Peptides against a protein of PDB entry 6MBK. Designs and how they scored, part 36

Target 1, 240 residues: chain A of PDB entry 6MBK
Amino acid sequence: GFEMVNFKEEGFGLRATRDIKAEELFLWVPRKLLMTVESAKNSVLGPLYSQDRILQAMGNIALAFHLLCERASPNSFWQPYIQTLPSEYDTPLYFEEDEVRYLQSTQAIHDVFSQYKNTARQYAYFYKVIQTHPHANKLPLKDSFTYEDYRWAVSSVMTRQNQIPTEDGSRVTLALIPLWDMCNHTNGLITTGYNLEDDRCECVALQDFRAGEQIYIFYGTRSNAEFVIHSGFFFDNNSH

## One batch from the design tools (peptide; aimed at target 1 N118 Q122 M158)

Design b2_p14_4_s4 (made by RFdiffusion4, then SolubleMPNN; from b2_p14_4, 9 letters changed)
Fold by OpenDDE base, seed 4:
Structure b2_p14_4_s4 (fold): chain B 240 residues (1-240), chain A 14 residues (1-14)
Amino acid sequence: as target 1 above (240 residues)
Amino acid sequence: MYPISLDTSPWPSI
C-alpha cells in the first residue's frame, strides 16, 4: 500500500501505492523490528549498559548509543533503517551562530543552550567511559566516537523517540520505530497506537490518500518553538 | 491500545 521515496525537500517519506482511506490501518510495525532500550540492553552495548548508571537512568541516551553501535556494525539488523536516516539534522545542535542569534529573541533560546550544554557534557562523560571502561573495549565505536557522531545520534533519537508499552503493559519504554518514522509530519491528530495483543505499532491514515500521494502523520501537539527545539523546524500550519 | 507520539521531553542533563 506504500513505498519509501526520497522527496527533494523532505528527504525520505512514504508514498501511497494505492488509495488509502481515512482511519484505515495501513501500516504496522512489530516490536521485534523496533530499536528499544530493551534491544540496546540485549546488544553489544549490554555489558556497558549493565554497569553505567547514566545509560540505565536515561533511556534516550541508551538509544543514542544503541544507534551508534548499530550504525558501526556492518551486520546490524537495523542497517537498512539506519541508512535511511538523515546524515545531518536541522536541530539546534546543528545550528550555525547566526541561527542561534536569531533564536535569542525567542523563548526557545534557553532550551537550546541547555541542549548544547547537556549534549556536550554527555559527550565528554561518555568519551571518557569509552576510553577507560573495560566493557567499552568491544564496542564498534571504540576508535571512532566524535562529537559529530554523538550529536547525530542525539538528534536522531530526539526527533524519533516514542514511548511504547513494555510487552506486559506494566510500564513504558522508548523506541525508534522503523518505516513508520519515515512518514513526514502534518497537522492533525495522533493516529498511531500500540496494540499489545498483536505486539505491534499500528498506524491508521489521518486522511484519505490517493495513489501517488505522500502519506503524512501527526507527531503530536507542539508549538513552533518546541518543533525548533525537538525537530529543528517551524510548521506554518501548526494550529496548536 | 496505547497512543504513540513523539516524545517531546527535554534532553536530560547529567
Scores: peptide ipSAE 0.319, ipTM 0.892, DockQ to the pose 0.898
OpenDDE base, seeds 1, 2, 3, 5: peptide ipSAE 0.306, 0.289, 0.307, 0.298; ipTM 0.889, 0.888, 0.892, 0.887

Design b2_p14_5 (made by RFdiffusion4)
Pose (drawn by RFdiffusion4):
Structure b2_p14_5 (pose): chain A 240 residues (1-240), chain P 14 residues (1-14)
Amino acid sequence: as target 1 above (240 residues)
Amino acid sequence: SLYDDWLARSIPVL
């Protein structure tokens, strides 16, 4: 019912190949396909996750290393997903100095500075941990772990991650949801939820989509400062 | 800081 298309404005997205009515359940993704903090713990990253206090406290950083470890694993279950991810992003981590300079004197620039400093500190910290700590000597990253790798990983997570209930429903966790996460944003209401009975992520159409029209979802009630800093885009006519 | 919280999309339970 859909195909991947490279749109000028939003980059790659989903386009309808048939008419899709509003409120139609048109997209579902089972839990097995998701990359989660739990799958990160049970992966080759597990030995380091158990020893490193930062990875235990910060599921988003855990997901970034999970993404990097699987990217460096030729036989990873998630290779189809990793190979279709973007190679670059428009998060401020990628901006030139003069591009950030336009934000001087604004409310938003402080968070740009924090993002930069936090990412650089994390890279330097984990570079040292990976090169010296015995619980990381079997990681794929020991051979090569560049700043570009880390910038890509944290940008992949911050522009795509989601909260979902745990498999039991009593807790929440962070996850990457393949296929569905290729939907771009438009104004509207959240129409994506987690179905605990079928144990899958389900998305109903936000609005009618005719064949040939791009399929959009509503990401959330975020500001443009949040969209730029954490999602890497500015949304014209953001009603929120 | 080494700790950073990033915005995640909320996926509600159905």

Design b2_p14_5_s1 (made by RFdiffusion4, then SolubleMPNN; from b2_p14_5, 5 letters changed)
Fold by OpenDDE base, seed 5:
Parts: C-alpha cells; structure tokens; sequence
Structure b2_p14_5_s1 (fold): chain B 240 residues (1-240), chain A 14 residues (1-14)
C-alpha cells in the first residue's frame, strides 16, 4: 500500500510501501469518509444550513463552515485529516503588500481584489449570522469566529474542493477528499474517478512507483476543458 | 459579490 510521510519540502505526502504498477487501483475513499455538502447538512451546521440562503446556494461556503465546525470539535471524525491541512496558504488571501504590489503589473490583480472583497463581505455577513441566528448557538465556532479562521477555511476549500456525483448520481456536489488530497502533484493525466456502484472515489497510479517512492498524481485543471476518455478519466494536455 | 463561486476539480464518474 502506502504510508503518510512528511516530506521536507513538499509537506505531507504518500509514500509507496510496495511496488505499485501504472493504472493499479492503489487508493480509494468511500463517500462516508468525504467532507461533502451533504455531510455538512447532516452535521451541527445542518439547522443553520436549512435556514441560510447563502449556505444553500454556495457549496464551497458550506464546506468552509463544515471544516471550521469540525476543526473546533475535538471528537470530530475528520480531526486526523484537518491536522494534515496547512495552517497557511499561498493563496491571494494571504498575499503580503509586496506580493500584491507585484501583481499590479499582472492581469490577476482584479481577481485578487475581487476575491479579497468577496471573502471580507462573506465574513462580515456570517459573523452577524453566527452572532444572531438561533441555530448558530450550538456551533462550536460561535465564540471564536475570526476573519483568519474564515480565510483559512475558504483557502482550504478553494485549494482542495472537488466536484463529485451525489449518491444517486443525478447531480453533482462538492467534497474534500481526505487521504487522496495528500498526494502531491505532478504532470500527467487525471487518474481519479468516482465509482458510483461502490460509492467511492478511486485513484489509479499515474505511473510505476517503487517501494519507498513518493506517490504523485495529477490533479488536472479546474476547468471543464478536459476530455473524458474511454477509461472514464479526463484527458488533460496541459502541464502544470 | 457574496455569491462568488470558486472553481472545483471535477472528479469524473467511472
């Protein structure tokens, strides 16, 4: 199989404990282990979710709040996963003044400003919701909801969120995929798919890995410009 | 906008 290892420069990753062949199914994550919009609805956040239009409309925000609630819950099933998440990110929400100044010469500056403004507005909105809404009283974050918390959760979701099918396969939902998202990224093809029959996310090896080697996967682009191939995976010609 | 959605990776159905 594989093991979790803290690699010096790359942080946490997966290392092969045996030889793994290309296209071998080496990793799968059942739906019950995923952090999804559905698991958010079924959590302590559920009552608030049912009453807040923004949480209902924005699955990414629902996941962010789910992540915050679970982080604040000592007995959360996802504590081991949450502890592997970075405490800070290289996302625009963490950019220092000099980095933002550098971006002024790029087309990205407008997106950075928009993201910052939107995140700040969302925080202000939800701060008020958490302080005033009756269904927020039982949230473990009620007395400890800071902008830094929200920025972290939003960045965690932004960097790790996946679109997966609903249980019945009729729609799509958003999910964080524990264990799988510990694989560090390399250039290649998408080798992850969702098996609806077994209700699990499945990852096949991008290449041969020898025992002791780090297992890399290709996360692809976040665009819909990918081709579905006969194997059920997306084909991406873009190198990252 | 409060309704800015962030892109997600698409996990294809097998």
Amino acid sequence: as target 1 above (240 residues)
Amino acid sequence: SLYMELPARVIPVL
Scores: peptide ipSAE 0.520, ipTM 0.868, DockQ to the pose 0.601
OpenDDE base, seeds 1, 2, 3, 4: peptide ipSAE 0.430, 0.452, 0.516, 0.438; ipTM 0.895, 0.901, 0.870, 0.897

Design b2_p14_5_s2 (made by RFdiffusion4, then SolubleMPNN; from b2_p14_5, 5 letters changed)
Fold by OpenDDE base, seed 1:
Structure b2_p14_5_s2 (fold): chain B 240 residues (1-240), chain A 14 residues (1-14)
Amino acid sequence: as target 1 above (240 residues)
Amino acid sequence: SLYYEGIARVIPVL
């Protein structure tokens, strides 16, 4: 009972097409539709993943490269999802000089600089890897891997990655959850779980939503600083 | 349990 809508203030989001009651299971996403570390390993990125320690150690980077590879693949299963992602983000990697200057008076500046430094180092590392590693030869991004590409992918993952259980439930892994992650944030409680029996993410309504209302979810307990640094926004009604 | 609670966005390690 929802539809994708480009809201004027929030950008893309989900709107209820009917009345949805609190705690109603209104949205579910099977594992097969998720972009996960496992799907990255099973993609064209797999051979490189198997040989690169950083990709293996940092699932978020694996997801970032997965996202880039799929974006560069016209026939990617996830093209419809990828096309819904923002082209730019309000995260620190996109901050203008004025925004950085503003944060210089806060402790957040250290996190901003860390992001800059780490992302730049990662890019430099992977640029070399892509150019020289045998298993990178067939990656669709080999001929076009810019810092802008990387910061976009990193920011996409930063703002959207979720921790989900592996299929057998023995471990946790990282995933982008298409459709579900279009829900914009509000204060409340986490209302999404993972049903291992049906192997799907399940989202229940945080509150009653009337037909025509935007459906919001709670991204988790975060400080405003954490939202700025990792999600790119402040939330005044944050109870944290 | 076959149900994992608390799916939420995760702060990345960069």
Scores: peptide ipSAE 0.360, ipTM 0.880, DockQ to the pose 0.097
OpenDDE base, seeds 2, 3, 4, 5: peptide ipSAE 0.340, 0.347, 0.357, 0.352; ipTM 0.870, 0.871, 0.878, 0.873

Design b2_p14_5_s3 (made by RFdiffusion4, then SolubleMPNN; from b2_p14_5, 5 letters changed)
Fold by OpenDDE base, seed 2:
Structure b2_p14_5_s3 (fold): chain B 240 residues (1-240), chain A 14 residues (1-14)
Amino acid sequence: as target 1 above (240 residues)
Amino acid sequence: SLYMELPAREIPVL
């Protein structure tokens, strides 16, 4: 199998506890363990979701609020997962003034400013919603909803959200995939897919891993600009 | 606009 390990430079990751062969199905995550737009709708957020047009239109924001509600819930099923998430991110929403000044020389600056501006506007909107909407009174974040909270949740979703099929396979939805998303990234091929018959996300090994080695996967190809915007870093071995 | 969609990773159906 594998185990969760906090690596010094890479943060949390997965380490093999036995030899794993290339293409071996070593990890699967059933739908019931995923944080999805559907699980958000079925949570304490559900009543508010049903009445807020932005939550309904923007699945990523629905996931962000779902994440915040579950984080604020001591008995949340997802507490073990949430505790593995970074407390801060290297994404543009966390850039300091010097980093922003550096970006002024890049093409990413306009997207960074746009992201900042939009996130701030979203926060202001939802702060008012949480303060005034009757269905927000049941949210565990009712009296504790800061920009820092929202920035964290948005960044968590931005860096980790996945498009997966609905249970019937007729549509797509957004999901955070616990355990799987703990794998750190390396260059390679996509080795993850969704098995609708078993209703689970399945990951096969990108390569052979020996017992004690960190397990890496490939999350997909993005441009360096997309990595900066969505992951907060440049990937040197990126093909774009 | 308040609407800013960020791309999600696409997990293929098997």
Scores: peptide ipSAE 0.520, ipTM 0.870, DockQ to the pose 0.851
OpenDDE base, seeds 1, 3, 4, 5: peptide ipSAE 0.516, 0.514, 0.483, 0.497; ipTM 0.866, 0.871, 0.821, 0.865

Design b2_p14_5_s4 (made by RFdiffusion4, then SolubleMPNN; from b2_p14_5, 4 letters changed)
Fold by OpenDDE base, seed 3:
Structure b2_p14_5_s4 (fold): chain B 240 residues (1-240), chain A 14 residues (1-14)
Amino acid sequence: as target 1 above (240 residues)
Amino acid sequence: SLYMELLAREIPVL
């Protein structure tokens, strides 16, 4: 029903290969293809996760470490997805001195400094954990954990994290969703949800699309300035 | 890869 295309002005997006009707389910991604806090717990990171309170309390940090461990693993299931991620980001963690100086005249400067200081403190903490904790010895990043690695992983998660239900539907968790990242976005009604019965992310068409038209989706506003958790997977009317 | 095989199966448009 669609194909991935590089649009000159908008970057990567989806193009319809047939006519798609409004409200048609045209895109879905099963849980088994996602990088989640649960998949992090079930990975080589699991023993460390079970003993570190920060990893347990901050699902975004657990995803960042999961991403680093899988990137460092040549046989990782998620290598095809990880290879599509940018090597650098336009997040505040990558701002040059001149950009920071310009922002001193804006209200955003406090958030930029807070994010930078918090990320640096987290790196210093986890550097010590990785060097000293017994369960860190089997991590593929044991002898290669730089600030640049951590900055990249945190920025990847910051720009791409989504809220989804746990497998039992009792709680919310965080996930990186392949293919979702390759869609261009529009403003409008949220067209994305989670189907617990089929255990998958689902996207329905906002409008009719003709064959050859670009498909736009909406699942909330993204910002590079802060940790954005994409909302829209919880429709009150899960009365389907 | 197993990942790409699963993607192709679950998302036939890839």
Scores: peptide ipSAE 0.194, ipTM 0.779, DockQ to the pose 0.033
OpenDDE base, seeds 1, 2, 4, 5: peptide ipSAE 0.086, 0.117, 0.035, 0.165; ipTM 0.725, 0.744, 0.528, 0.767

Design b2_p14_6 (made by RFdiffusion4)
Pose (drawn by RFdiffusion4):
Structure b2_p14_6 (pose): chain A 240 residues (1-240), chain P 14 residues (1-14)
Amino acid sequence: as target 1 above (240 residues)
Amino acid sequence: DLIPVLRDYTPFTF
């Protein structure tokens, strides 16, 4: 019912190949396809996850390393997902100095500075951990772990991650949801939820989509400062 | 009932 298309404004997204009515369940993704903190723990990253206090406390960082480890694993279950991810992003981590300079004197620039400093500090910290700590000597990243790798990973996580209930429903965790996460954003209401019975992520149409029209979802009630810093885009006419 | 899937914008602090 849909195809991948490279749109000028939003980059790649989903386009309807048939008419899709509003409130139609048109997209579902089972849990087995998701990359989660739990899958990160049970992966080759597990030995380091158990020893490193930072990875235990920061699931978003755990997901970034999970993505990098699987990207460096030729036989990863998630290779189809990793190979279709973008190679670059428009998060401020990618901005030139003069592009950030336009934000001087604004409320938003402080968070740009924090993002930069946090990412650089994390890279340097984990570079040292991977190169020296025995619990990381079997990681794929020992051979090569560049700043560009880390910038890409955290950018992939911050622009795509989601909260979902745990498999039991009693807790929440962070996850990457393949296929569905290729939908771009428009104004509207959240129409994506997690179905604990079928154990899958389900998305109903936000609005009517005719064949040939791009399929959009509503990401959330976020400000443009959040969209730029964490999602890497500015949304014109953001009602929130 | 479905549990909303929320985009997480928690900063990557350090």

Design b2_p14_6_s1 (made by RFdiffusion4, then SolubleMPNN; from b2_p14_6, 4 letters changed)
Fold by OpenDDE base, seed 1:
Structure b2_p14_6_s1 (fold): chain B 240 residues (1-240), chain A 14 residues (1-14)
Amino acid sequence: as target 1 above (240 residues)
Amino acid sequence: MLIPVLKDFTPVTF
């Protein structure tokens, strides 16, 4: 029904290989294929996670480290997914001086600086943890953990993390959803849900897509400022 | 029942 394609202006996306009708369930991703806080806990990161309060408290950081560990692992199940991720992002952590100067006239500048400051502090903290903590010795990133690595992982998580239910549905957790997160954004309605009975993420088509058309999804109601800060792009047709 | 999957744009804070 679809294929991954590198679109010239939008980067990687999904293209329909046949006509897809509105509301058709065209894509589903079982929990076992997701990168989650739980999969992080069950990975080589698990021992460190169990001992580090920040990893435990901040699922997004746990996902960032999970992503880094899996990236550094040649035999990682998620290598095919990780290789599709951007090497750089248009998020504030990658802004050049001119971009920062442009934002100085906006309220967004405070959020940009906050993001920089927080990310730098986190990196400094975790650099020390990776160097000194006994449970970090087995991490594949032990000998290679740069700010650039951390910036990339944080940006990857920030732009791609999703709230999904836990397996028992009692809580929410964070997940990266391979293949699904390749869908680029358009205006519309949320068309993705989690089916607890089948334990999978399910995406129905927002509209009719013809064979050869790019498949878009709606990421949710966001201001352009939020898109810039969290996703690194403006959406001109955003009604907010 | 489908539970909506929401993109979480929460920045990584410290």
Scores: peptide ipSAE 0.154, ipTM 0.800, DockQ to the pose 0.926
OpenDDE base, seeds 2, 3, 4, 5: peptide ipSAE 0.084, 0.047, 0.123, 0.030; ipTM 0.763, 0.709, 0.785, 0.648

Design b2_p14_6_s2 (made by RFdiffusion4, then SolubleMPNN; from b2_p14_6, 4 letters changed)
Fold by OpenDDE base, seed 3:
Structure b2_p14_6_s2 (fold): chain B 240 residues (1-240), chain A 14 residues (1-14)
Amino acid sequence: as target 1 above (240 residues)
Amino acid sequence: SLIPVLKDFTPVTF
């Protein structure tokens, strides 16, 4: 019912290959295809995760390291997904000096400085962990863990992570959702849910889409300033 | 019943 397309102004997105009706279930992604904190724990990262308090406390960092380990693994199940991710982002961690100077006149500057400071501190901590911890020796990133790697991984996670239920539905966990996260944003309502019985993400159409139209989803209510800081983009029809 | 899937734009912070 859809295909991946590179749109001139919006980059990669999904296009309908047939007419899709509003509220039609057009896309679903089983848990086994997701990159989750649980899949990180079950990967080569698992032994280190089990001994590092920060990885255990911060699921987003666990996802970042999971993404780096899988990227460095030629036979990773997620290679096709990882190859669709940007190599760089338009987020604050990638801003040039002139972009930072422009933001000095805005309320966003303190958030930018916070991101720089936090990311640098995190990298320094984990660089030492990767170099010294016994369970890091088998990680594919052991001898190739740079700040650029870490910056890319945390930026990928910050722009793409989602809250989903655990398998038993008892808690909330974090996930990257392949294929689904190719949908670009529009104003509207949340149309993606998790079906625990079938153990999958389910996305229903926000509106009618004709064959050949781009399929949009609503990411949630945020200001344009928050989208710039956390996602690196503006949306003209954003309600805030 | 579906549980809403929410994008989490929270910055990575210690």
Scores: peptide ipSAE 0.292, ipTM 0.870, DockQ to the pose 0.879
OpenDDE base, seeds 1, 2, 4, 5: peptide ipSAE 0.144, 0.249, 0.156, 0.125; ipTM 0.783, 0.850, 0.792, 0.780

Design b2_p14_6_s3 (made by RFdiffusion4, then SolubleMPNN; from b2_p14_6, 4 letters changed)
Fold by OpenDDE base, seed 3:
Structure b2_p14_6_s3 (fold): chain B 240 residues (1-240), chain A 14 residues (1-14)
Amino acid sequence: as target 1 above (240 residues)
Amino acid sequence: SLIPVLKDFTPITF
């Protein structure tokens, strides 16, 4: 077993409540608990999704709007998960002027400016869509869609989205994985897979964990610079 | 057989 804990340096993470062996299946999440492009299509967002080419083409934006709609819905199934998400992120879209000035001496500055420009353009486009499209009238965000809302939603998606198979296994789709995404990152191998037969995400332990130890997973092969830009993470010994 | 679940760090762009 495991429990959610607030660690002093890493923030929220998972802690083992018993000894867990390497390669042990300790965590699984059924598809019905995931926030996916498919669940977005089946939500109050569905009618708008069906008529907007950008929502259809960009599953990550569909997830961002799904997250905003569910956050604004008091009776949302995902409220317990949404309440675990940060209210702000240590990523470029939240950088202060002095942080941006510091980055002007680095290669990262072009990516920061790109994020600002793209996010502003996206917000302007969707603000108009939300204000004018007939199917937007039923969205809980209709009268409360700010840049800060959009910035938060896209930052949540960019830091937490995962590639999983569709139910029939024919395509790749995007998902937020509740509870699983509370695991903090370490160097290692990918230990999370999707079981199509049981229709669930399955996570096996990267190593032995003793009772009371934090459980880490490997997010993937990124440079420290890319992790800072996209996720706010830094590891001195990141060899990838 | 499990299909690897991959974190997608791709920036949102259009």
Scores: peptide ipSAE 0.394, ipTM 0.908, DockQ to the pose 0.879
OpenDDE base, seeds 1, 2, 4, 5: peptide ipSAE 0.372, 0.359, 0.344, 0.322; ipTM 0.899, 0.899, 0.895, 0.889; seed 5 fails the geometry check

Design b2_p14_6_s4 (made by RFdiffusion4, then SolubleMPNN; from b2_p14_6, 5 letters changed)
Fold by OpenDDE base, seed 5:
Structure b2_p14_6_s4 (fold): chain B 240 residues (1-240), chain A 14 residues (1-14)
Amino acid sequence: as target 1 above (240 residues)
Amino acid sequence: MLIPVRKDFTPVTF
């Protein structure tokens, strides 16, 4: 019912291959295909995760390291997904000096500087962990952990992470949702949910889409400032 | 029952 297409302005997106009706379940992704905190714990990162308090406390960082480990693993199940991710982002961590200067006139500048400071501090911490911790020796990134790697992983997670229920539905966890997260953003309502009975993420169409049209979803209520800080773009048609 | 899934634009903080 859809195909991956590289759109010039939005990058990769999904295009309908047939007419899709509003509220039609057109896409679902089983838990086993998701990159989650749980899959991170069950990966080569698991031993380090079990001993590092920051990885345990911060699921988004756990996902970032999971993403880096899988990217560095040629046989990773998620290689096809990882190859669809941007190599660079328009997020603040990638801003050039002129872009930062432009934002100095806005309230966003404080958030930009906070991101830089936090990311640099995190990198320094984990660089030391990777160099010194016994359980880091088996990580495929052991000898290749740069700031560029870290900012990429953090930016990937920041722009794509989702809250989903745990398997038992008792708590929320963080996940990257392959295929689904290729949908670009439009105004509307949340049309994605997690089906615990079938243990899958389910997306219904926000509107009618004709064959050949790009399929959009609503990422949630965000200000333009939040889009800049978290996604690196202004959404011109943003109603918020 | 479907539990709504939302993009979480939370900065990675330390």
Scores: peptide ipSAE 0.227, ipTM 0.823, DockQ to the pose 0.914
OpenDDE base, seeds 1, 2, 3, 4: peptide ipSAE 0.185, 0.215, 0.164, 0.199; ipTM 0.804, 0.815, 0.798, 0.815

Design b2_p14_7 (made by RFdiffusion4)
Pose (drawn by RFdiffusion4):
Structure b2_p14_7 (pose): chain A 240 residues (1-240), chain P 14 residues (1-14)
Amino acid sequence: as target 1 above (240 residues)
Amino acid sequence: SIETNMLARSIPVL
């Protein structure tokens, strides 16, 4: 019912190959396909996760290393997902100095500075941990772990991650949801939810989509400052 | 100190 298309404005997205009515359940993704903090713990990253206080406290950083470890693993279950991810992003981590300079004197620039400093600090910290701590000597990253790797990983997480209930429903966790996460954003209401009975992520159409029209979802009621800093885009006519 | 300021999308339970 859909195909991948490289759109000028949004980059790659989903396009309808048939008419899709509003409220139609057109997209579902079972839990097995998701990359989660739990799958990160049970992966080759597990030994380091159990020893490093930062990875235990910050599931978003845990997901970034999970993404990097699997990217460096030729036989990873998630290779189909990793190979289709973007190689670059428009998060401010990628901006030139003069591009950030336009934000001087604004409310938004402080968070740009924090993002930069946090990412650099994290990279330097984990570079040292990986190169010296025994619990990381079996990681794929010991051979090579560049700043570009880390910038890419945290950018992948911050522009795509989601909260979902745990498999039991009593807690929440952070996850990457393949296929569905290729939908771009438009104004509207959230139409994606987690189905605990079928144990899958389900998405109903936000609006009618004719064959040939791009399939959009509503990401959330975020400001343009949040969209630029954490999602890497500015949304014209953001009603929120 | 190691810090983060990332945002995740919220997905409700159905």

Design b2_p14_7_s1 (made by RFdiffusion4, then SolubleMPNN; from b2_p14_7, 6 letters changed)
Fold by OpenDDE base, seed 3:
Structure b2_p14_7_s1 (fold): chain B 240 residues (1-240), chain A 14 residues (1-14)
Amino acid sequence: as target 1 above (240 residues)
Amino acid sequence: ELTDNGLAREIPVL
């Protein structure tokens, strides 16, 4: 029904290989293919996770370390997905001095500074943990954990993390959704949901798409300020 | 002392 294509201006996206009708279920991703806090707990990171209060309390940091461990593992199931991720981002953590100076005239500057400070503190904390904690010895990143690594992982999670139900539906957890997050964003209605009975993320078409057309989805409404802080861009058709 | 990095998208339950 679709294929991955590199579009000239928008980068990677999904293109329809046949006609898709509005509201048609064209894309689904089973839980077993997701990168989740649970998959992090069940990975090589599991022993450290069980002993570190911050990893336990902050699922987004758990996902960041999960990404780093899997990236450093040549036989990782998620290698094909990880290789599709940008090597760098346009998020505030990558802003140059001139970009920061421009933001000094805006209310966003305080959030940028907070993000820098928090990320630096997290890195310093976990650098010490990785160097000293017994359960860190088997991590593939043990001898290669730089700020650049952490900045990349944090930015990857920041731009792509989703809240989904746990398997039993009793709680919420965080997940990266491979393949689905390759869709470029447009204005519209949310057409993605989680089917607990089949234990999968499901996406229905926002509109009719003809064969050869790019498939767009709506990820949700955010202010332009939130997009800058969390995603590094402005959206012209944003409702906020 | 340490805070979350960014907001998560909310995927509704069907």
Scores: peptide ipSAE 0.547, ipTM 0.864, DockQ to the pose 0.826
OpenDDE base, seeds 1, 2, 4, 5: peptide ipSAE 0.543, 0.544, 0.278, 0.537; ipTM 0.860, 0.861, 0.820, 0.858

